# Ledger of designs, part 87: peptides against a protein of PDB entry 4GXB

Target 1, 277 residues: chain A of PDB entry 4GXB
Amino acid sequence: VPTEEVSLEVLLSNGQKVLVNVLTSDQTEDVLEAVAAKLDLPDDLIGYFSLFLVREKEDGAFSFVRKLQEFELPYVSVTSLRSQEYKIVLRKSYWDSAYDDDVMENRVGLNLLYAQTVSDIERGWILVTKEQHRQLKSLQEKVSKKEFLRLAQTLRHYGYLRFDACVADFPEKDCPVVVSAGNSELSLQLRLPGQQLREGSFRVTRMRCWRVTSSVPLPSGSTSSPGRGRGEVRLELAFEYLMSKDRLQWVTITSPQAIMMSICLQSMVDELMVKKS

## One batch from the design tools (peptide; made by RFdiffusion4, then SolubleMPNN)

Design b2_p17_4_s2 (from b2_p17_4, 10 letters changed)
Fold by OpenDDE base, seed 2:
Structure b2_p17_4_s2 (fold): chain B 277 residues (1-277), chain A 17 residues (1-17)
Amino acid sequence: as target 1 above (277 residues)
Amino acid sequence: SLTLYEVESFENPVFEA
């Protein structure tokens, strides 16, 4: 691609648009730095954030596709998809809420975390009780960002990334689930017919390994299942989990976001490795 | 039936047996 100056739109979690002038040849870090500069985010805080490729849904919600890699050209990555639904989003890229303390020391960092957290609550990624919601609203009305975040840090699924509804083979085959990644785990929420909401917590430290599988349906002659057009790629995330002492079991999630889930797992593993060092 | 065309596997270094 010839090197040209272009205007690139990067969204915050709340949908706020950040326009940056970059080169088509600028890599992910270059674009991230440009966004940081535009926001007046200090250089030492850039590492706490990443750029993500997302698909914007009709309701304005984001379906995370993947984290942009260092070698990528964000402009090319997003425009090559030839759909206006795809966006680049800036989001915090760490999992341990302890790192919030570093980011919150800066006004811009605080604002970014606040905006993200507000959005995550509004989208139902962070789970809140009625009373907690009232408290959060009160703090939001007061624009008490630090207090808001401190309360939010105590909430269920704070710092989690929520995925689109998908299917898992746990606890039984073809279970509809909502997967969330955070706090060094995958949370699988499911509601079976006539049953209460159940949540399975799969801690990363109990995953021996995981894999992403890409497959295509074989053209079965007769069963025109109307919806899966010829050649739809099926993505699966499978992980081998230590269910009990010396008992490993595979859990498989079928989701278009399997790649993103794997990226989350790797990212959580990487963070845990840093903490152990 | 599905045709598998790509697999990426990852071992977990923080796995606690």
Scores: peptide ipSAE 0.518, ipTM 0.896, DockQ to the pose 0.761
Fold by OpenDDE base, seed 3:
Structure b2_p17_4_s2 (fold): chain B 277 residues (1-277), chain A 17 residues (1-17)
Amino acid sequence: as target 1 above (277 residues)
Amino acid sequence: SLTLYEVESFENPVFEA
């Protein structure tokens, strides 16, 4: 693509649009800096956020596809998909809520965290009781953003990314599950008919390894339609988990978001490594 | 039947045995 000036749309978690003028050749960091400048986010806080490629669903919800890497050209990455469903979203990119303290000291950082948290609650990514919801609404009405965030930080799945419903082979084969990533774990939630909600918590520190597998159907001899549409690729995330002392077991998740799940695992691992240094 | 196309594997440096 020739180097040209373009207007690029970046969304916040709540769907707010941020329009930035960038070059088609600008890399992820360049675009992120442009977004930060547009929002008046200080340079020292840019590192707490990342750009993500998402697919916008009919209901306006975001299905996270992947984090944009440093070498990528966001304009090319999003436009090459040739679908308006794909968007670029700005979101915080750390897991430990302790880092919220650094971000919240700045007005713009506070607003970004607040908007993200409100959206995550509204989308059901953060789990709330009726009483907690009432308290949050009261704080929202008072526009008490700091107190709102402090309460939200105590809630179940605060800071988690929630994935689309998918299938896992745990606890049984072909179980419908909802996967969430956060707090150095993958949470697998299962609700079977007539049963209580069951949750499997898989801590990253108990994963020996993980893998992403891409598979395609064998072409049946007839129509080699040249357009192997992206729709025929099956993605799986598998991880080897320490279930008990000296007992490793593979858990496999079949999901179109397997790549994003793997990115989350790597990101959580990276953050844990920083804490250990 | 599905054919394997690609596998990416990751070892976890923070694994606690």
Scores: peptide ipSAE 0.518, ipTM 0.900, DockQ to the pose 0.749
Fold by OpenDDE base, seed 4:
Structure b2_p17_4_s2 (fold): chain B 277 residues (1-277), chain A 17 residues (1-17)
Amino acid sequence: as target 1 above (277 residues)
Amino acid sequence: SLTLYEVESFENPVFEA
């Protein structure tokens, strides 16, 4: 692609648009720096954020596709998809809420965390009680961003990334689940017919390994179920989990977001490695 | 029949046995 100056739109979690002038040849870090400069985010805080490729749903929700890699060209990555549904989003890219303290010391960092947290609550990514919701709403009305975040940090699934509804083979085959990644775990929420909401927590430290696989149904002349169109790629995330002492079991999640789930696992592992060093 | 391709696999260095 010839090097040209272009206007690139980057969204915040709340849908706010940040327009930056970049080169088509600018890599992910270059674009991130341009966004930071546009927002007046200090250079020392840039590392707490990343650019993500997302698909915007009809309701305005974001389905995370993947984190943009360092070698990627964000302009090319988003435009090559030839669909206006795909967007680039700026989001915090750490898991430990302790790092919020560093980011919150700066006004711009505080605003970014606040906007993300408000959005996550509105989207149901962060789980709140009625009373907690009332308290949060009061703080939001007062525009007390620090207090809002401090309360939010105590909430269930704060800092988690929520995925689209998908299917897992746990606890039973073909179970509909909602997966969330955060706090060094994958949370699988499921509601079976006539049953209460159940949550399975899979801690990263108990995963021996994981893999992403792709499968294509071969046109075998047999009456395969008409619903999955001929040639649709099925993505799966599978991880081997230590269920109990000396008992490893594979858990498989079937999701178009399997790659993003794997990226989250790797990111959580990386952060844990830093803490152990 | 399904054709399976492994896209990526990872051993977890922070696995606690």
Scores: peptide ipSAE 0.507, ipTM 0.894, DockQ to the pose 0.766
Fold by OpenDDE base, seed 5:
Structure b2_p17_4_s2 (fold): chain B 277 residues (1-277), chain A 17 residues (1-17)
Amino acid sequence: as target 1 above (277 residues)
Amino acid sequence: SLTLYEVESFENPVFEA
């Protein structure tokens, strides 16, 4: 692709548009720096955020596809998909809420965290009771961003990334689940017919390994109807989990977001490694 | 029949046995 100056749209979690002038050859960090400059985010806080490729749903919700890698060219990555549904989103890229303290010290950082948190609550990514919601709304009306965040930090699934509904083989085969990643775990929420909401928590420290697998159905030689032509690529995330002492079990999640889930796992592992050093 | 391709696999360095 020839190097040209282009206008690139980057969205915040709340859908706010940030337009930046970049080169088509600018890598992810270059674009991130441009976004930071546009927002007046200081350089020392850039590392707390990342650019993500998302698919915007009809309802305006974001389905996270993947984190943009350092070597990628964000303009090319998003435009090559030739669909306006794909967007680039700026979001915080750490898991431990302790890092919020560093980000909140800056006005712009505070605003970014606030906007993200409001959005996450509105989208149901952060789980709130009716009373908590009332308290949050009151703080929002008062524009008390710090207090809002402090309360939000105590809420269930604060800082989690919620995925689209998918299927897992746990606790039973073909269970519909909602997966969320955060706090060094994968949370699998499921509601079986006639049962209460159940949550399975899979801590990263109990995962021996994980893998992403792509499968293509081979056309069986039988007269399958001409309309089912393109075998849908099936993505799966499988992890080997220590269920009990000396008992490892594979758990498999079937999801188009399996790659993003794997990226989250790697990111959580990386953060844990930094803390252990 | 399904053709399975491993896209990526990871051993977890922070695994606690």
Scores: peptide ipSAE 0.510, ipTM 0.895, DockQ to the pose 0.777

Design b2_p17_4_s3 (from b2_p17_4, 9 letters changed)
Fold by OpenDDE base, seed 1:
Formats: sequence, C-alpha cells, structure tokens
Structure b2_p17_4_s3 (fold): chain B 277 residues (1-277), chain A 17 residues (1-17)
Amino acid sequence: as target 1 above (277 residues)
Amino acid sequence: SLTLYLVEERENPVFEA
C-alpha cells in the first residue's frame, strides 16, 4: 500500500467513533498516539490502552480477534480484511484494577474507563445483581463516574474480556462454554443439561503452559466434519493445568478466538511478571 | 483423517508447581 494520508476510524467500547488522520504507513503506536491526541489523553497514559482488531457482530457487540502488534499498520490490518464488520477498538490493556487509579486521575482517562465499564456491564461482561444494577444506574444518572467505577471494581468479572460462546473438553467433551479472561484467570461458564450455571476458574499461575493450534482437515475418504466446511481452519487453545498436587491435565478450548485468548494469557503473564520483579 | 497443524506453545514463567 502506498504511503498516503487517510482517515481512520477507531471505536471506543461504547461504539463512539474517533476519526484520526494518519498515514497508511503509520504503525500501531503512531495510530494510538493520534487517537490519544484526538481524545486529549496525556502521553503518560497511552501505555494503559491498546488497539484491538474486532469483528462487529449483528447485535453491535464486539468479537475480539486480536491485539494489534507494534509492527502492524492498523489501516492496512483492518482494510485488508475487506469487510465492514472489522473495526479497530481502543480499550484498556491492563488487568489489575489498581492501575485504574493512575488512569482515572485524568479526566479523559476517567471518561474512557467509565465508557468501557458501562459498555461491559450493558453487554453482560461484568456480572451484576439486580440491586447492583440499580445502584450503578443511579450513579450513572448522577454522572458520578468515579463512584461508578469504584463500585464496578468490586463486581464479578470487572476488567474481564468476554469471548463468544465456544466449546471446551472440560468438564465434559464438547461442552458449550463462555470463556472470560481477567484477574489472572480464564473463567469458563457453562450450563450442563438439567444443571444450574457453573463456573470453572483456571488461574494462570496453575497453567504450566499453553498452546494455540491451527488445523485444517485434509481431504480424505473418511472426512466427515458436521457443521464445518472443507478446508475451514479450526483454532484451539490448550493449556496444561495443575488440577491438584502433582496432577496436570490438558484443557482444550475450541474457538475462533483462540488466538485472542492466548494473547490475553500472555498479557496477564506479562503483567504478573512485572509485579513479581 | 489427516490434519495439518500449526502450533505455538508457550511455557509459563509464573507457573507455581
């Protein structure tokens, strides 16, 4: 792609559009800086946010595809997909809510966190009781953003990234699950037939390793994959988990978002490493 | 059936045994 000046649309979590004028050759950080400048976000807070490639679903929800890497050209990354469903989204990129304190000291940072949190609640990423929801709505009506965030920080799955419904081999084979990443864990929510909603928590510190597998079925006379077309890529995230003392077990999640899940794992690990140092 | 695989595996430095 030749170097040209273009208008690039970046969305906030709530769907707010931020238009920035950038070069097609601008890398991820350049675009991020442009977005920050447009929002009047201070330079020292830029590092708390990242650009993500997402697919906008029919209901307006975002399915996170991956984080844009430093070497990428966001304009090229999104336009090369040749689909209007793909968007670039700005979102906070840290996990520990303690970092919210740094961000919310600034008006723009506060607004970004507030907008993201409101959206996450509305989309069901953050789990709330009826009473909590009432309290949050009251604070929202009062435009008490700091108080809203302080309450939200106490809520279940605050700061988590929720993925689309997928399949895992735990606790049973081919079990439908909803995976969320946050608080140094993967949360697997499931409802087995005739059972109430259950949640499995897999702490990152108990994962020995993880892997992403991309597979394509090769043509064979016995090839039968119901629901999948020939040549369709299958993505899986597998991690080896310490279930009990000296007992490791592989857990495999089959999801088109397996790459994004692995990015989240790596990001959580990186953050933990920083804290450990 | 034969399947083509691409694998990226990461060891976890914060794993606690």
Scores: peptide ipSAE 0.535, ipTM 0.895, DockQ to the pose 0.725
Fold by OpenDDE base, seed 3:
Structure b2_p17_4_s3 (fold): chain B 277 residues (1-277), chain A 17 residues (1-17)
Amino acid sequence: as target 1 above (277 residues)
Amino acid sequence: SLTLYLVEERENPVFEA
């Protein structure tokens, strides 16, 4: 791709558009800095956010595809997909809510966290009771952003990323589940007919290892069509989990977001390592 | 028939046995 100046659209969690002028050759950090400058986010807070590649669903919801890596060229990464449904989204990229304190000290940081949190609640990523919802709405009406966030921080799945419905082999084979990543865990939510909502919590510290596998259908001799549609690849995330003392068991999630899930796992592990250090 | 490819496998450094 020739180096040229382009206008790149970056979305916030709430769908707000941020237009930045960048070079096609600008790497992820360069684009992130441009977005920060546009928002007037100070340099010392840039590290608390990342750019993500997402697929926008028909209802406007975001399906996270992956985090953009440092070596990537965001303009190329998004445009190469040749679909308008793919977007770049700015989101906080840490898991421990304690880091919110640093971000909230700045007006722009506060606004970003607030907008993200409102969106996460509206999308059902953060789980709220009826009473909690009432309290949150009251605070939202008062535009009490700090108080809103403080309440939100206490809510179930605050800071989690919610994935699209998928399939797991736990607790039984071919179980439909909703996976969420956050608080150093993967949460697998399952509702079977006539049963209460069940949640399996898989703490990262109890995962010995994880892997991502890709299954590709062998080309049958007749269809020479070079277009292996991206839709034919089956992705799986598997992790070996310490279920009980001296009992390890593999859990496998079949999802097109398996890569994103693994990125989340690695990110949570990295954050935990920093805390131990 | 499907061909299986290993994309990534990682051991967890924060695993607690």
Scores: peptide ipSAE 0.527, ipTM 0.891, DockQ to the pose 0.771
Fold by OpenDDE base, seed 4:
Structure b2_p17_4_s3 (fold): chain B 277 residues (1-277), chain A 17 residues (1-17)
Amino acid sequence: as target 1 above (277 residues)
Amino acid sequence: SLTLYLVEERENPVFEA
């Protein structure tokens, strides 16, 4: 793509549009800096946020595709998909809520966290009781952003990224699950027929390894997956988990968001490594 | 049926055995 100045739309978690003038050749960090400048976010807080490629669903919800990498050109990455459903979203990119303290000290950082948190609650990514919801609404009406965030930080799945419904082979084969990543874990929520909602918590520290598998069925005499078209790509995230002492078991999630899930795992691992150093 | 696979595997440095 020839280098030229373009207007690029970057969305906040709440759907607010930030228009930035960038070059088509600007890399992810360049675009991120442009967004930060537009928002008046100080340079020392830029590192707490990342740009993500998402697919906007019909209801306006975001399905996260992947984090934009450093070498990528965000304008090219989003436009090359040739679909208006794909968007670039700014979101915080750390997991430990302790880092919120650094971000909240700045007015712009506070606003970003607030907007993200409100959106996450509205989307059901953060789980709230009726009483908690009442308290949050009261604080929201008062526009008490700091107090809102402090309360939100105590809520279940605060800081988690929720994925679209998919399939796992745990606890049994072909289980429909909703995966969420956060707090150094993958949470798998499922409801088996006639049963209550169950949650499996898989801590990153108990994962020996993980892998992403892309599979394409090749022409053959028979197809084991009649519901899949020829050449359809299947993505899976698998991790080997320490279920008990000296007992490792593979868990496999089949999802078009498997790449994003692996990015989350790597990100959580990286953050834990920093803490251990 | 024959399926082509591409695999990217990561070892976890923070794994606690």
Scores: peptide ipSAE 0.534, ipTM 0.894, DockQ to the pose 0.720
Fold by OpenDDE base, seed 2:
Formats: structure tokens, sequence, C-alpha cells
Structure b2_p17_4_s3 (fold): chain B 277 residues (1-277), chain A 17 residues (1-17)
């Protein structure tokens, strides 16, 4: 791709648009720096955020596809998909809420965390009771961003990334689940027919390994299974989990966001490694 | 029949046995 100056749109979690002028050859960090500059985010806080490729749903929600890697050219990465549904989103890229303290010290950082948190609550990524919701709304009306975040930090699934509804083979085969990643775990929420909502917590420290697999249906001549279009790739995330002492079991999640899930796992592992170091 | 491709496999260094 020839190097050209282009206008690139980067969205915040709440859908706020940040327009930056970049080169088509600018790498992820270059674009991130441009976004930071546009927002007046200090350089020392840039590392707390990342750019993500997402697909915008009809309702305005974001389906996270993957984190943009350092070598990528964000403009090319998003435009090559030739769909306006794909967007680049700025989001915090750490898991430990303790890092919020660093980010919140800066006005812009505070605003970013606040906007993200508000959005996550509105989208149901952060789980709130009626009373908590009332308290949050009150704080929002007062524009008390710090207090809002402090309360939000105590909420269930604060800092989690919620994925689209998908399927897992746990606890039973073909279980519909909603997966969320955060706090060094994968949370699987499921509701079986006639049963109450169940949540399975899979801590990263109890995962021996994980893998992402891609499967392509072989064109068998006769069985036109009507539903899966020719060549639809099925993605799966599988992890081997320590269910009990000396008992490992594979859990497999079938999701088009399997790659993003694996990125989250790696990111959580990396953060834990830093803490151990 | 499905063709399976292993895209990525990671061992977890923070695994606690």
Amino acid sequence: as target 1 above (277 residues)
Amino acid sequence: SLTLYLVEERENPVFEA
C-alpha cells in the first residue's frame, strides 16, 4: 500500500469518535500515539490502552475481533475488511484494577476510564443490582467520576470484556453460554432450559494450556447443510483446566471470537507474569 | 468431515498444579 496521509476514525468504548490524521504506513503504536495526542493523554499513560478491531453490531454494541498487534497497520487492517461494520476501538488493556489508580491521576485517563465503565455498565458487561444502578446513576448525574469508578470497581465483572453469546461443551455439550474475560479468569454464564442462571469461573492459574483451532467443513457433495455457508470457518478456544486435584479436563468454546478470547488469556497471563516478577 | 487447523497453542507459565 502506498504511503498516504489519511483520516482514521478511532472510537472510544462509548462510541465517541476520535479522528486522527495518520499515514497508511503508521503502525499500531503510531496510531495509538496519534489518538493519545488528540485526546491529550500523556505519553506515560499510553501503555495502559490498546487499539482493538471490533465489529459494530446493529444495536451499536461492539463485538471484539482482536487486539491490533504492534506490526499491524491499523488503517490497512480495518479497511481491508471492506465493511463499515468494522471499527477501531480504544480501550484499556490491563486487567488489575490497581492500575486504575495510575490512570485516574490524569484527567484524560480518568475520563477514558469513566466513559468505558459507563458504557460497560450500560451494555451489561458489568453486572449491577438495582440499588447499585441507582447509586451509579446518582454519581453519574453529579459527574463524580472518581467516586463512580470507585463504586464500579467493586461491582461484579468490573474490568471484564464480554463476548457475544456462543457455545461451550461444558457443563454439557452444546451449551449456550456468554463468556466474559477478566480478573484472570474466563466466566461462563449459562442458562439451561428450566434452570437458573449458572456461572462457571475458570481461573487462568488453573489452565494448563489453551489453544485456538479453526475448522472448515469439507465440501461433501450431497449434504447441503443449508445453514453453514460454503467455507464458513468455525473457531474454537479450548483450554485444559484443573477441575480438581490431579484432574484435568478440556473445555471447548465455539465462538467467532475465539481469537479474541485467546488474546485475553495471553494478556492476563502476561500481566500475572509481571506481578510474579 | 471437517478439516482442523491448529492456529495457536500456548502452555500457561502461571499454571499452578
Scores: peptide ipSAE 0.533, ipTM 0.894, DockQ to the pose 0.792

Design b2_p17_4_s4 (from b2_p17_4, 8 letters changed)
Fold by OpenDDE base, seed 1:
Order: structure tokens, then C-alpha cells, then sequence
Structure b2_p17_4_s4 (fold): chain B 277 residues (1-277), chain A 17 residues (1-17)
């Protein structure tokens, strides 16, 4: 792509549009800096945020596809998909809520965290009781952003990324689940027929390894199973989990977001490594 | 059915056995 000046739209979690003028050759960091400048986010806080490629669903929700890598050209990455449903989103990229303290010291950082948190609650990514919701709404009406965040930090799945409904082989084969990543874990929420909502927590520290598998069904001549369209890529995330002492078991999640899940795992691992150093 | 599989595996350095 020839180097040209272009207007690039970057969305916040709440759908707010940030328009930045960048070069088509600008890398992810360059675009991130441009977004930060547009928002008046100080340079020392840029590292707490990342750009993500997402698919906007019909309901306006974001399905996270992947984090944009450092070598990528965000303009090219999003436009090459030739679909308006793909967007670039700015979101915080750390997991430990302790880092919120650094970000909240700045007005712009505070606003970004607040907007993201409000959106996550509205989308049901953060789980709230009726009473908690009432308290949050009261704080929102008062525009008490710091107090709002302090309360939100105590809520279930605060700081988690929620994925689209998918399928896992745990606890049973072909089990419909909703996966969320955060707090150094993968949370698998499931509702089996006739049962209450259950959550399986898979801590990263108990994962020996994980893998992403991309499979393309080869056109074998005869038995085309009718339902899988010719050429659909199947993505799976599998991790080997320490279920009990000396007992490792593979858990496999079938999801178009398997890559994003893997990115989350790596990111959580990286953050844990930094804390251990 | 023959499937082409691309696999990327990651070892976890923070694994605690």
C-alpha cells in the first residue's frame, strides 16, 4: 500500500469514535500514540492500553478478534478485511486492577477506565447483583468516577474479557459455554439442561501448556456433512490443566476466538512473570 | 475426513505443578 495520509477511526469500549490522521504505513504504536494525543492521554500511560481488532455484532457488541501486534499497520489490518463490521478498539491491556491506580491518577486515564467499565457492565461482562447495579447507577448519576471504579473493582469478572458463546469438551462433550479471561484464569460458564448456571475456573498457573489449532476440512469426496460450509476454518484452543495432584487433563474450546483467547493467556502469563521478577 | 491442522503450542513458564 502506498504511504498516504488517511483518517483512521478508533473506537472506545463504549463505541465513542476517535478519529486520527495517520499514515497508512504507521505501525500499531504510531497509531496508539496518535490516539493518545487525540485524547490527551499522557505518554507514560500509553503502555496500559492496546489496540484490538474486533468485529462489531448486530447488537453493537464487540467480538474481539485479536490484539494488533507491534509490527502491524492498523489501517491495513482493518481495511484489508473489506468489511465494515471490523473495527479497531482501544482498551486497557493489563489484568491486575492494581494498575488502575496508576491510570486513575490522570483525568483522561480515569475517563477511559470509567467508560470501559460502564460498557463492560452494560454488556454483562462484569457480573452484578440488583443491589450492586443500583449502587453503580447512583454513582454514575453523581458522576463519581473514582468511587464507581472502586466499587466495580470488587465485582465478579471485573477486568475480564468476555467471549462469544462457544463449545467446550468440559465438563461434557459439546458443552455450550461462555468463556471469560481475567484474573489469571479462564472462566467457563455453562448451563446444562435442567441445571443452574455453573462456572469452571481454570487458573493459568495450573495450565502446563496451551495450543491453538486451525483446521480446514479437506474435501473428501463422499460424505460432505451438510452443515459445515465448504472451507470454514475451525479454531480450537486446548490447554493441559492440572485437575488434581499429578493429574493432567486436556480441555478443548472450539471457538472462532481461539486466537484471541491464546493472546489473553499469553498476556496474563507475561504479567505474572513481571510480578515474579 | 483428512483435516489440515496448523498447531501452535505454548509452554507456560508460570506453571506450578
Amino acid sequence: as target 1 above (277 residues)
Amino acid sequence: SLELHLVEEFENPVFEP
Scores: peptide ipSAE 0.529, ipTM 0.892, DockQ to the pose 0.714
Fold by OpenDDE base, seed 4:
Structure b2_p17_4_s4 (fold): chain B 277 residues (1-277), chain A 17 residues (1-17)
Amino acid sequence: as target 1 above (277 residues)
Amino acid sequence: SLELHLVEEFENPVFEP
């Protein structure tokens, strides 16, 4: 692609549009810096955020596809998909809420965290009781962003990324689940017929390994059921989990977001490695 | 039949047995 100056739209978690002028040849870091500059985010805080490729749903919700890698060209990555549903989103890229302290000391950082947190609550990514919701609303009305964040940090699934409903083989085969990644775990929420909501927590430190696999349906000569169109790739995330002492078990999640889940796992592992060092 | 492809596999360095 010839190097040209282009206008690129980057969204915040709340859907706010940030327009930046970049080169088509600008890499992810270059675009991130341009976004930071547009927002007046200090350079020392840029590393707390990343650009993500997302698919915007009809309801305006974001389905995270992947984190943009350093070598990628964000303009090309998003435009090559030839669909307006794909967007680039700026979001915080760390898991430990302790890093919020660094970010919220800056006005712009505070605003970004606040906007993200409000959005995550509105989307149901952060689990909130009725009373907590009332308290949060009161703080929002008062525009007490720091207090809002401090309360939010105590909430269940604060800082988690919630995925679209998918299927897992745990606890039973073909179990519908909602997966969330955060706090060095994968949370699998499931509701079986006639049962209460259950949550399985899979801590990263108890995962021996994980893998992403793709399956392509081979045209079997027989009547392909009309629903799974010819050529749909099935993505799966599988991890080997220490269920109990000396007992490893594979858990497999079937999801088009399997890649993103794997990215989250790697990111959580990386952060844990930094803490151990 | 499904054709299975291994895309990526990761060993976890922070695994605690």
Scores: peptide ipSAE 0.527, ipTM 0.889, DockQ to the pose 0.798
Fold by OpenDDE base, seed 3:
Structure b2_p17_4_s4 (fold): chain B 277 residues (1-277), chain A 17 residues (1-17)
Amino acid sequence: as target 1 above (277 residues)
Amino acid sequence: SLELHLVEEFENPVFEP
């Protein structure tokens, strides 16, 4: 693509549009800096945020595809998909809520965290009780952003990314699950017919390794399963988990977001490594 | 049957056995 000046749309978590003028040759960091400048976010806070490629669903929800890498050209990455459903989203990129303190000291940082948190609650990514919801609404009405965030930080799955419903082989084969990543874990939520909601927590520190597998169905002459088009790529995330003392077991998640899940795992690992240094 | 195209495996440096 020739180097040209273009207008690029970047969305916040709440769907707010930020238009930036960039070059088609600008890398992820260049675009991120442009977005920060547009928002008046200080340079020292840029590192707390990242750009993500997402698919916007019909209901306006975002399905996270992947984090944009440093070498990528965001304009090319999004436009090459030739679909308007793909968007670039700005979101915080750390997991430990302690880093919120640094970001919240700045008005713009505070606003970004607030908008993201409100959106995550509205989308059901953060789990709230009726009473907590009432308290949050009250704080929202008062526009008490700091207090809102302090309360939100105590809520279940605060700071998690929620994925689309998918399938896992745990606790049984072909279990429908909702996966969320955060707090150095993968949370697998399962509701079987007639059963209570079950949650499996898989801590990153108990994963020996993980893998992403990309596969294509072989053209079998007979059973065209009507739903999967010819040549649909199947993605799986598998991790080897320490279930108990000296007992490792593979858990496999089948999801088109397997790559994003792997990125989350790597990101959580990286953050844990920084804390150990 | 599925044909495998790509496998990426990651070892976890923060694994605590």
Scores: peptide ipSAE 0.527, ipTM 0.888, DockQ to the pose 0.740
Fold by OpenDDE base, seed 5:
Structure b2_p17_4_s4 (fold): chain B 277 residues (1-277), chain A 17 residues (1-17)
Amino acid sequence: as target 1 above (277 residues)
Amino acid sequence: SLELHLVEEFENPVFEP
């Protein structure tokens, strides 16, 4: 793509549009800096945020596809998909809520965290009781952003990224699950017919390894299984988990967001490594 | 049917056995 000045739209978690003028050749960090400048976010806080490629669903919800890598050209990455459903989103990119303290010290940082948190609650990513919801709404009406965040930080799945409903082979084969990543774990929520909601928590520190598998059916002349459209890519995330002492078991999640899940795992691992140093 | 499988595997440095 020739180097040209273009207008690029970057969305906040709440769908607010930020228009930035960038070069088509600008890398992810360049675009991130342009967004930060547009928002008046100070340079020392830029590192707490990342750009993500998302697919906007019909209901306006975001399905996270992947984090944009440093070497990528965000304009090219999003426009090459040739679909208006793909967007670039700015979101915080750390997991430990302790880092909120650094971000909240700045007015713009506070606003970004607030907007993200409100959105995550509205989308059901953060789990709230009726009473907690009432308290949050009261604080929102008062526009008490700091108090709102302090309360939100105590809530279940605060800081988690929620994925679209998918399938896992745990606790049984072909189990419908909702996966969320956060707090150095993958949370798998499931509701089997006639059963209560169950959650499996898989801590990153108990994963020996994980893998992403991309499978493409090759046109073989014979028996197309009726249900897989010929040529559809299947993505799976599998991790080998320490279930008990000396017992490792593979858990496999089948999801179009398997790549994003893997990125989350790597990101959580990286953050844990920093804490260990 | 033949399927093309691309696999990327990651060892976890923070694994605690």
Scores: peptide ipSAE 0.528, ipTM 0.889, DockQ to the pose 0.700

